# Peptides against a protein of PDB entry 6RGO, part 86

Target 1, 392 residues: chain A of PDB entry 6RGO
Amino acid sequence: MALKLLGFNQDATCFSVISSNKGVTIYNCDPFGKCFELEKSTSNDEELDFLVEMLFSTSLIAVVDKTIGASKRKKLKIVNTKRKATICELTFPHEIMDVIMNRKIICVVLKSDQIFVYDISCMKLLRTIDVRGEKLKSTSKFRNSEAVGDIGVRVSLSTDNNSILCYSSYSKSDKENAPLNDIVVFDALKCIQINVLPAVHQSNIVCIACSPDGMLMATASEKGTIIRVFKTIDTENDEPILVNEFRRGSRPSRISEMKFNHDNTLLACVGESDTIHIFALPVTTTEADANEDDTLQQSSHSLSSSINGLQYISKGLANRFGKIIVSKIPTQSQQRHVAYIKIPENAKYRIGFPKDTTNTIHICGEDGNYLVYSIPRNEVGPCTLVKSNTFD

## One batch from the design tools (peptide)

Design b1_p25_2_s2 (made by RFdiffusion4, then SolubleMPNN)
Fold by OpenDDE base, seed 3:
Structure b1_p25_2_s2 (fold): chain B 392 residues (1-392), chain A 25 residues (1-25)
Amino acid sequence: as target 1 above (392 residues)
Amino acid sequence: KEKEELEKEAEEILEKLEKLKKEEE
């Protein structure tokens, strides 16, 4: 059967798939098995497409029927999986492109480059973010967005209650084709903009990940060669907002998904390449009080690669936002992966990090494989397969 | 425990949304 992956939930306890014959199936990871099925409503041999966002491992899901020709591509359904019932239905003016949620917030991304932010507890609209409206303040021309293919607003939401929303925005360049290469950091609960990161890549951002705590974000452009990690909030200390730059590879390849682990020590990426890459994040040692006691040579090989080379380029070119983001880290400071997983070249995979095991990664493929890997701690190398299951 | 607390929170949300829908009908 043709499978299409929808991805893991927030804590990688479940994953969702589309089966051409069955509709949507949700699998539990441990114990492995089907936990929910949404039957195909139509007997037509149309290619099924859905968005499904699950609230952790709960009975609450958001569903969008994206099937071609379906009048439902503008409808968000909140479904109780235990009752198999639609509890709430929202209709949007434009096609839904993405849905993300946590315990507090649902964000709905439209083909219009609008983000609708809802309080999940009552489905009250808190904010409409118009990413195009911010661009149109600089460029008077309504370009019909029909011709700009797979390039839209990308979003990521923290899985915690802080509800930090990171989204791609159009650069304020006077060019008619301003790229989606700015990042906005938004408090989705308070409905306030926290930060703006201008020109984080040279081309459109196609993938964003927010850390579970909302303190970090990762970005990749359409080139997918470099991943950048930023702090979401300016610390009062003169610490650089850009904390890491990782090299996935030398060849262009689209990154489809990135995830942080639950303790912000690892960042994984997957995409069109035959390799899932896992990067180590330097642990920011908060200087807890250095009380004196001498002895234990714990060889914490802190990979404190001090990114000493982020010299603040001098005060003079204050870009209109006052923040100079160094868009070019020297190639020598680009870290490689610490671990990898080989996957079939033509199989789409999704990734998730379980909460309780920070050195474990869950992956699932359109090839019908659900795989659990152990990540090596002290060496650069392949991940070790721990568990495998198949699904159809 | 945490899973059961999350499920309870999700059920409370779903029940509240179902009530709000019936008040709008």
Scores: peptide ipSAE 0.609, ipTM 0.944, DockQ to the pose 0.850
Fold by OpenDDE base, seed 1:
Structure b1_p25_2_s2 (fold): chain B 392 residues (1-392), chain A 25 residues (1-25)
Amino acid sequence: as target 1 above (392 residues)
Amino acid sequence: KEKEELEKEAEEILEKLEKLKKEEE
């Protein structure tokens, strides 16, 4: 059967799939099994397409039927899974491209490059963000919607109540074809822009991940060779703070999804390659514990010499892109531990981090595999398979 | 505990949305 993955929920306790014969199925991860099924409304052999966003492991889901006709593709349904009933229905002026939620906010991304921000508790519209309208009045040439293939506004929302929204925006370049290579950080509750990160890549951003606490974001371009991690809110001299730069590979490959774990110690990425990559993040020591006066004088002088290599990378980037202040990553954290999982090259996979086990990753494939891996802490190497299940 | 609290919050949201829908019809 053809499976299409919709992804994990916020805490990786559930994942959603489309089965060509059944419709939408939601699986519980532990204990593993079907927890909800949305039956196919039409007997037609049409390729099923849905958006499904689940509020954690609750009875509340948002559903968009993208299978049949332009009208359904513009409708968001809030469904009670216990009652199998549509509770609320919203209609948008354009096709829905993405839906994200937390306990406070639903964001709806349209094909028009608009983001509609709602209070989930009443479905009241808080803000419409027009990512095209923020382009100055001059070049009124609508990118004809036909020539914009898979390149649209990308979004990520913090899973906490702070509701930090990160989205891709068009650079201020006077070029008719400005890339979607800026990031805007937005407080979705207060409806205020917090930060703007200009030109974080040379090409369009195709993947964004926000950390669960909203303090970090990861970005990848259409090349998918470099992943950048920034602070969302904090700036140094009004300039964006680059915390990490990771190299996924030497060959271009699209990244489809990235996720932080719940303690911001790991970043995972998946896409068109045969490999899920897991990067270690430096533990941001919160400044709070620095007051313990531990006087330990240990005089170890010597390891000054080998630091010369990293200075060359910083000078080249600073001249062409706005002054991205690379925070001085303490020289001790040079060995970024990287873990990996090998996956079938022809199978799309999705990733999720469970809350309770920071060194565990959940993955699911269009090959019908649900897999749980343990991530090595102290060494670069493969993840260890802990549990496997199959689904249809 | 946390799962049960989240489910209760989701049920309260769903009930409120169902009420608002009936007030608009």
Scores: peptide ipSAE 0.625, ipTM 0.947, DockQ to the pose 0.846
Fold by OpenDDE base, seed 4:
Structure b1_p25_2_s2 (fold): chain B 392 residues (1-392), chain A 25 residues (1-25)
Amino acid sequence: as target 1 above (392 residues)
Amino acid sequence: KEKEELEKEAEEILEKLEKLKKEEE
C-alpha cells in the first residue's frame, strides 16, 4: 500500500500517516499502536492528501483534506479525536498549504503566501500576515505552482508558550522573481515582528526549524548543502547572530525537515538523501558555573586554525543585493555531522525528538518503519537502533 | 502528569470551541 508521512507531533509521542486504503492514521510511539483513524469519506481511487497537526498527544487535532478535486482544500477542521467529531470548521479564501500549532497558537499558511495566526483557545484571528504584501497587486500571474516545485512560504513555530513564529519572506529586490530568502521572526502572541534576517541564503528557503524555546532557528535553501543556525531574538550591532553553519553534503539535495532536540544540543535533518544528519550545537555554558576549579586537562585540541585570510570580497557586489549574511565562518571550518542514520534510497522519512530523552531520535518512513535510534555523544558515527515497529 | 495536564487543556479548548460554535448558530 502507498503510505504518505505527515510527520511527528511536537514531542515525538505520536506520528501521522496517510494510507491509500484507510485514510489518516495516527500512531502512538510508546506503547506503539494506532490511537486514531480518519476514515476515507470517498470510494474514489484518488490519491489522498491531508494535513494533520496534533496538539502533542491530546484529543485536539487540526485536519485539512488536500485531496485533488476535493472542495475541502480551503477548510481547516478542528477535530476532537475522543468524540470523533468536528468541533470547528474554518474556510479560507485560498488552498491551505501548511498548518502548525502549539498550546496557544495555530498558524495556517495559504497558497496566497498569507499566514493566518489564531488563538487556539477560541479560534479568534489574531493576525493575517501577507508575506507578498503589495507584490500581490502587480503579479496577476499566479505562478502556476505546478511547474515551479514546492517554493512557497515556510513556517516553524516554537513548541513553548512564547509562540515564536519563524517564516520565510521575499527579499526587497524589485525583481518579479525575488527569492524567499529572508526570515522574519514574529511573536505570535503579541502579534509583533521581533527580528528580520535578510538574505540568509542565496536561493529560496525550503526548510525552517525553530527550537522548542524559540531562541534558535535553522534554515536550509533549495541547494540543501549548508544549514545555518541563527539566534531568533538576539542581535549583535543590529545584525543577525549566526551561531552555526553546518555542511550536510557537497551534492545538492532537498532537505524536507529539520528539528532541534528539546535542550537545543542537537539539530537533525532529513530529505531526499539516503542519510539523516545530526549536528551538535555548542552548549552555551552560562558563565555562572565556570568557577569550579576542576583541572581536568582534557586536551581539547583547540583547532586554532589561524583564520588569517579575510579575503575582502569586493565592496561592489554588496550594495545591490541587500545585506547578505556573509558567513564569517570559513568554508573549511564548516562543521560536519556528529551522527547519522542511513535510510533506504528514495524513502521519505520524518524525524522527531522525544522530550525526555535528548539523545534519542524517532524516525518513520513511507516504507512502513517506525524506528528509535540512540545518538552517540562522544564519538562521530552511526546512530544505534534501539527499537523498531512496522505500520500499514 | 504532563500528558494529563495537556489533555485537560485540550478538552477545555474543545469544549469552549463547541460552546462558541453553538452561540454563532
Scores: peptide ipSAE 0.613, ipTM 0.944, DockQ to the pose 0.848
Fold by OpenDDE base, seed 2:
Structure b1_p25_2_s2 (fold): chain B 392 residues (1-392), chain A 25 residues (1-25)
Amino acid sequence: as target 1 above (392 residues)
Amino acid sequence: KEKEELEKEAEEILEKLEKLKKEEE
């Protein structure tokens, strides 16, 4: 049977799949098993396509039927899984491309490059963000770029109540085909733009991850060779703070998903490659809690690998092409993965980090495997398989 | 505890949305 993965929920306690025979199935990770099924409404041999966003492990889900020929591609349904009932329906002017949520906010991304921001508690529209309209205010020419169907606005939302929304925006370049290579950071609750990171890549951004607390974001372009991590809110001299630059690989490969763990110590990425890469983030020791005197001499042999050499050379080399504000982290300072998982070739995988175990990763494949891996702490190497389950 | 609190919050949201829908019909 063809499985299509929708992904993990916010805390990786559940994941959603489309089965061609059954429709949408939601699995619980621990104990492993089916927790919800949405039966297919049609007997047609049409390839089922859905968006499903679950509010953590609750009875609240958002569903979009994206099946070809279905007049429902513009309809968001809020479903109570316990009652198996549609509670609310919203109709949009354009096809829904993505849906993300947390405890406060639902964001709906349309094919029109619009983001609709809702208060989840009443489904009141808080803001419409018109990413294309913002471009048109900056660039006078309406080219109908037939957006090659895969290039659209990407979004990520913090899983906390701060509701930090990161989205890709069009560069202000006078080029008729300006890439989606800017990032906007938006407070979705207050409806305020917090930050703008211009030209974070040379090509369109195809993947964004926001940290659970909304303090960090990761970005990848169509090339998927370099991942950049930025602070979302903090700026230095009104310039964006680049925290890390990671090299996934030398060969171009699309990244489909990235996620931070719950303590912002790890970033994982998955995509078209045979490898899930896990990168270590520097622990930002907030200096504040240094005052408690507790004398416990635990001789943590800090492997002080003296990565002394990240001098942030904030040399704004305004080369002749517009201000790439991205401080050129020297290619030598590009960090590699600290851990990896090998996955089957051509298998699409999704990733999730559980809240309670920051050194574990959940993965699931369209091959019907749900796998839990332990991430090595002190060594660069493969992750260790801890648990495996199968689903159909 | 946290899971049960989240489920209760989700149920309260769903009930409120169902009520709002019935007030618009």
Scores: peptide ipSAE 0.612, ipTM 0.945, DockQ to the pose 0.846

Design b1_p25_2_s3 (made by RFdiffusion4, then SolubleMPNN)
Fold by OpenDDE base, seed 3:
Structure b1_p25_2_s3 (fold): chain B 392 residues (1-392), chain A 25 residues (1-25)
Amino acid sequence: as target 1 above (392 residues)
Amino acid sequence: SERKKLEEEAEKILEKLKKLEEEKK
């Protein structure tokens, strides 16, 4: 059967798939099995396309039917899976491109490059973000909707209650074809812009991940060769906003998904390549008062590879040219993966990190494999397969 | 469990949303 992966939920306890014969199926990861099925609305041999966002492992899901008719593609349904009932339906002026949620917020991304931010508890609209609106004051021409290939506004939302929303925005360049290479950090609860990271890549951003706590974000461009990790908030300390730069590979390859683990120690990426890459993040040791005597000599080999090569372009020049956030990190300081998983070529995979096991990764493929891997701690190498299940 | 607390929160949201849709008709 043709499977299309929708992805894991926020804690990787469930994943959703589109089956050409059945419609949407949600699987529980442990114990492994089907937990919900949404029947296809039509008998037609039309290519099934859905958005499904699940609130953790709960009975609350958001569903968009993208299969048939332009009217359905504009409708968000909130469904109670236990009752098998639509609770409410929202209609948008444009096609829904993405839906993301946490315990507080639903964000709906439209083909118009608008982000609608809702309070999940009442579906009250908190904010409409018009990502084009800053440009539309200068250029009345809507980009002809036909030439908008796979390049749209990308979003990621923190899974915590802080509800930090990161989204791609257009650079301030007067060029009609300005890339989506800026990042906006937004407090979705307060409806306040926290930060703007200009020109984080040279080309359009195609993948964003926010950390579970919203303190970090990762970005990848269309090239997918470099992943950058940023702090979401400017610290008062002269610490660089760019905390890591990872090299996925030398060859261009689209990254489809990135995820942080729950303690911000790992970043995984998946895409069109035969390899899932896992990168280690420096543990920010919060100075917790080291009063307790417990002598476990964990040899913290401080991979304090001194990022001394960040020439601090002095604060004074940055004001005139914009915050040059991307100093050229010398190509020699680009960290490689610490772990990897080989996946079949041409199979799309999704990734998720379970909450309870920070060194475990869940993956699922359009090949019908659900796989659990252990991530090596002390060695650079392949992940170890711990569990395998199949689905159809 | 945390999972049970999340489900109870989701059920409260779903019941509130249901009531708000009934009040609009």
Scores: peptide ipSAE 0.636, ipTM 0.956, DockQ to the pose 0.893
Fold by OpenDDE base, seed 2:
Structure b1_p25_2_s3 (fold): chain B 392 residues (1-392), chain A 25 residues (1-25)
Amino acid sequence: as target 1 above (392 residues)
Amino acid sequence: SERKKLEEEAEKILEKLKKLEEEKK
């Protein structure tokens, strides 16, 4: 059967798949098994396409039927999985491209480059963000970008209650085809723009990940060779703080998903390549907890030395035109992966980090494999397979 | 458990949303 992966939930306790014969199936990771099924309503041999966003491991899901020919691509359904019932439906003016949620907020991304921000508790519209309208205020020409259907606004939302929304925006270039290479950081609860990171890549941003706490953001362009990690809120001299620049590879390859672990120590990426890459982030020791005197001398000496050197806070050289260019970290200072997982060629995988085990990663494939890997702590190398399950 | 608290929160949201949809009819 053809499987299509929808992804993991926020804490990697569940994942969702589309089965051509069954419709949407949600699996629990531990204990492994089916926890919900949404049967296909149509007998048609049409390729099923859905968006499914779960509120963690709860009975609340958001569903969009994106099946071709279905007049439902503009409808968001809130479903109670225990009751197998639609609770409410929202209709949008344009096709829904993405849906993301946490305990407070639902964000709905439309094909019109609009983001609708809702209070989940009542489905009240808090904000409409018009990324295209923002571009028009900065760039006079409405090109109907017949932008190849793959280039649209990308979003990521913090999984915590801070509800930090990161989204791609159009650069303020006088060029008729300005790329989606700016990032906006937005407080989705207060409906306030917090930060703008201009021109973080040379080409369109195709993947964004926000950390669970919303303090970090990772970005990748269409090239997928370089991943940049920024602080979301903090600025230095009104300039964006680049924390890390990672090199995934030398060859272009699309990154489809990135995830931070729950303590912001790891960033994983997956895409069209045969390899999931895991990068180590510097532990930002907040100076505050230095006061408790507790004498446990555990000798974690050795790995500190190699990471310290490359705090190249690359001061963005404002060019002569006042454009903050994120200064390129020298290619020699680009960090590599600390761990990796080999995956089958041409298999689409999704990734998730469980909350309770910061050195464990969950992955699932359209090949019907659900795999749990242990991430090496003290060495650069392959992850170790801990558990495997199959699904259909 | 945290999972149980999240489920109870989700159920309250779903009940409130149901009531709000019934009040619109």
Scores: peptide ipSAE 0.632, ipTM 0.956, DockQ to the pose 0.845
Fold by OpenDDE base, seed 1:
Structure b1_p25_2_s3 (fold): chain B 392 residues (1-392), chain A 25 residues (1-25)
Amino acid sequence: as target 1 above (392 residues)
Amino acid sequence: SERKKLEEEAEKILEKLKKLEEEKK
């Protein structure tokens, strides 16, 4: 059977899949098993396409049936999984491209580069964000819908109640083909723009992850070689704070998903490559914990030589893209542990971090594997497989 | 449990949304 992965929920307690024969199935991770199934509305051998966003491990899901006809692709259903009932339906002017939620907010991304922000508790529209801005009302050259299939507005939402929304935006370049290489940070509850990070990559941003607390975001471009991690809210001299820069690989490869763990110590990425990468983030010691006399003995081993490589990258970027203040990443942050998981090249995988075990990652594949890995803390190396299950 | 509290919150949302949809008809 052909499986399509929809992904994990916010706390990686469940994941959703499309089965070509059944429809949408939601699995519980522990204990492993089917917790919900949405049957096909039609007996046709048509390729199923759905968006499903689950509110944690609850009975509330948002569903978009994208399988048939332009009308269905514009409809968001709120479903009670316990009752197997549609509670309400919203219709949009354009095709729904993405749906994200937390306990407070639902964001709906349209093919028109619009983001609709709703209060989940009443489905009241709080804001419509037009990412193209008012200038494009005059030039009715809709990008011919055929060639632009893969480049659209990307979004990520904090899983907490602060509801920090990060989205890709068009650069202010007067060029008809401005890249989606800016990031906007938005308070989805107050409906205010908090920050703008200009030109974070040279090409379109294709993947964004917001941290659970909304304090960090990760970005990747179409090249998928470099991942950048920024502070979302904090600025230094009105300039964006680059916390981390990671190299996934030397070869271009699309990143399809990135996620932070629940304590912001790890960033995972997955995509078209045979490898899930897990990067260690420096622990942001809040100034409050600096009073414990952790007499970490200065083992003064002269790692002086490897510092030269990172200084050259910073000077080159600072001249062409505005002064991305690489905050003086403390020299200790250079020993970023990287873990990895090898996956089949022909299988799409999705990733999730469970809340209770910060050094554990959940992954699932279109090959029908659900896998739990332990992440090494103190060493660069492979993750260890802890648990495996299969699904159909 | 946290899971139980989240489910109770989701059920309250779903019941409120149901009432609001009944009031529109």
Scores: peptide ipSAE 0.637, ipTM 0.957, DockQ to the pose 0.940
Fold by OpenDDE base, seed 4:
Structure b1_p25_2_s3 (fold): chain B 392 residues (1-392), chain A 25 residues (1-25)
Amino acid sequence: as target 1 above (392 residues)
Amino acid sequence: SERKKLEEEAEKILEKLKKLEEEKK
């Protein structure tokens, strides 16, 4: 049977899968087992596609039937899993590309590059964000959906109540093919733009992760060779703060997902490569506890490259090309992974960090494996498999 | 537990949403 992964919920307590024969299945991670099913409504041999976003491990889910030919690709359903009932349905003018939520907010991303922000408690529309703006509506021929690398708006939402929304935006280039290489930071509750990070990569951003507290964001481009971590809210001299620059690899490879752990000490990435990479983030020691002489030679892998600001290289046609963020970090001093997991070649995996165990990672594969790994703290090396389960 | 508090919050949301959809009919 072909499995398609939908991913983990916010705290990695559940994950969702599409089974070609069954429809959508939601698994609980601990104890491991099936907790909910959405039956296939049609006997047709059509390849099933769905979006399922869970509110943690609760009975509240958002569902979109994305199956090709389905008239439902514009419909968001809020479902009560305990009652097996649709509670409300929203219809959008365009196909739904993504849905993200926390305890306060649902964001719906459309194929039109619009983000609809809702108060989850009443499904009241708080904001429509038009990422293309008025200028791009006239010239953007809908990119034919057949382009195998659909470069749409990417979004990530903090899992906390602050509801920090990070999304990719078009650079201010007057070119019809402006890259989605800007990041906007948005307070989804107040409906205020907090920050704009211009040209964080040279090419389109294909993956974004927001930290659980919304204080950090990670970005990756189509190249997937470099991951950048920024502060979301804080700026230095009105410039974005680059906290980390990680090298995933030398070869281009698409990153499909990134996640922070719950204490912002780790960033994981997964994609088309045979390797899940885990990077260490510098612990912001509050200055207070620096006094105890515990000469634990933590071999200072010098995480203390305080990246003192971003350099903007304006190439000489400066006025037409937006500020490009250039790392001050020499290519040789780019941080590598501290831990890794090997996965089967061409296997699609999803990742999640459990809340209570900051040194563990949950992964699931389209091969039907759910795996729990322990992350080494003191050495660079492979993660250790702690638990495994299979699903169909 | 935290999980129980989250479920109680989700149930309150779902009941409120149900009521709001009934009031639109």
Scores: peptide ipSAE 0.635, ipTM 0.956, DockQ to the pose 0.844

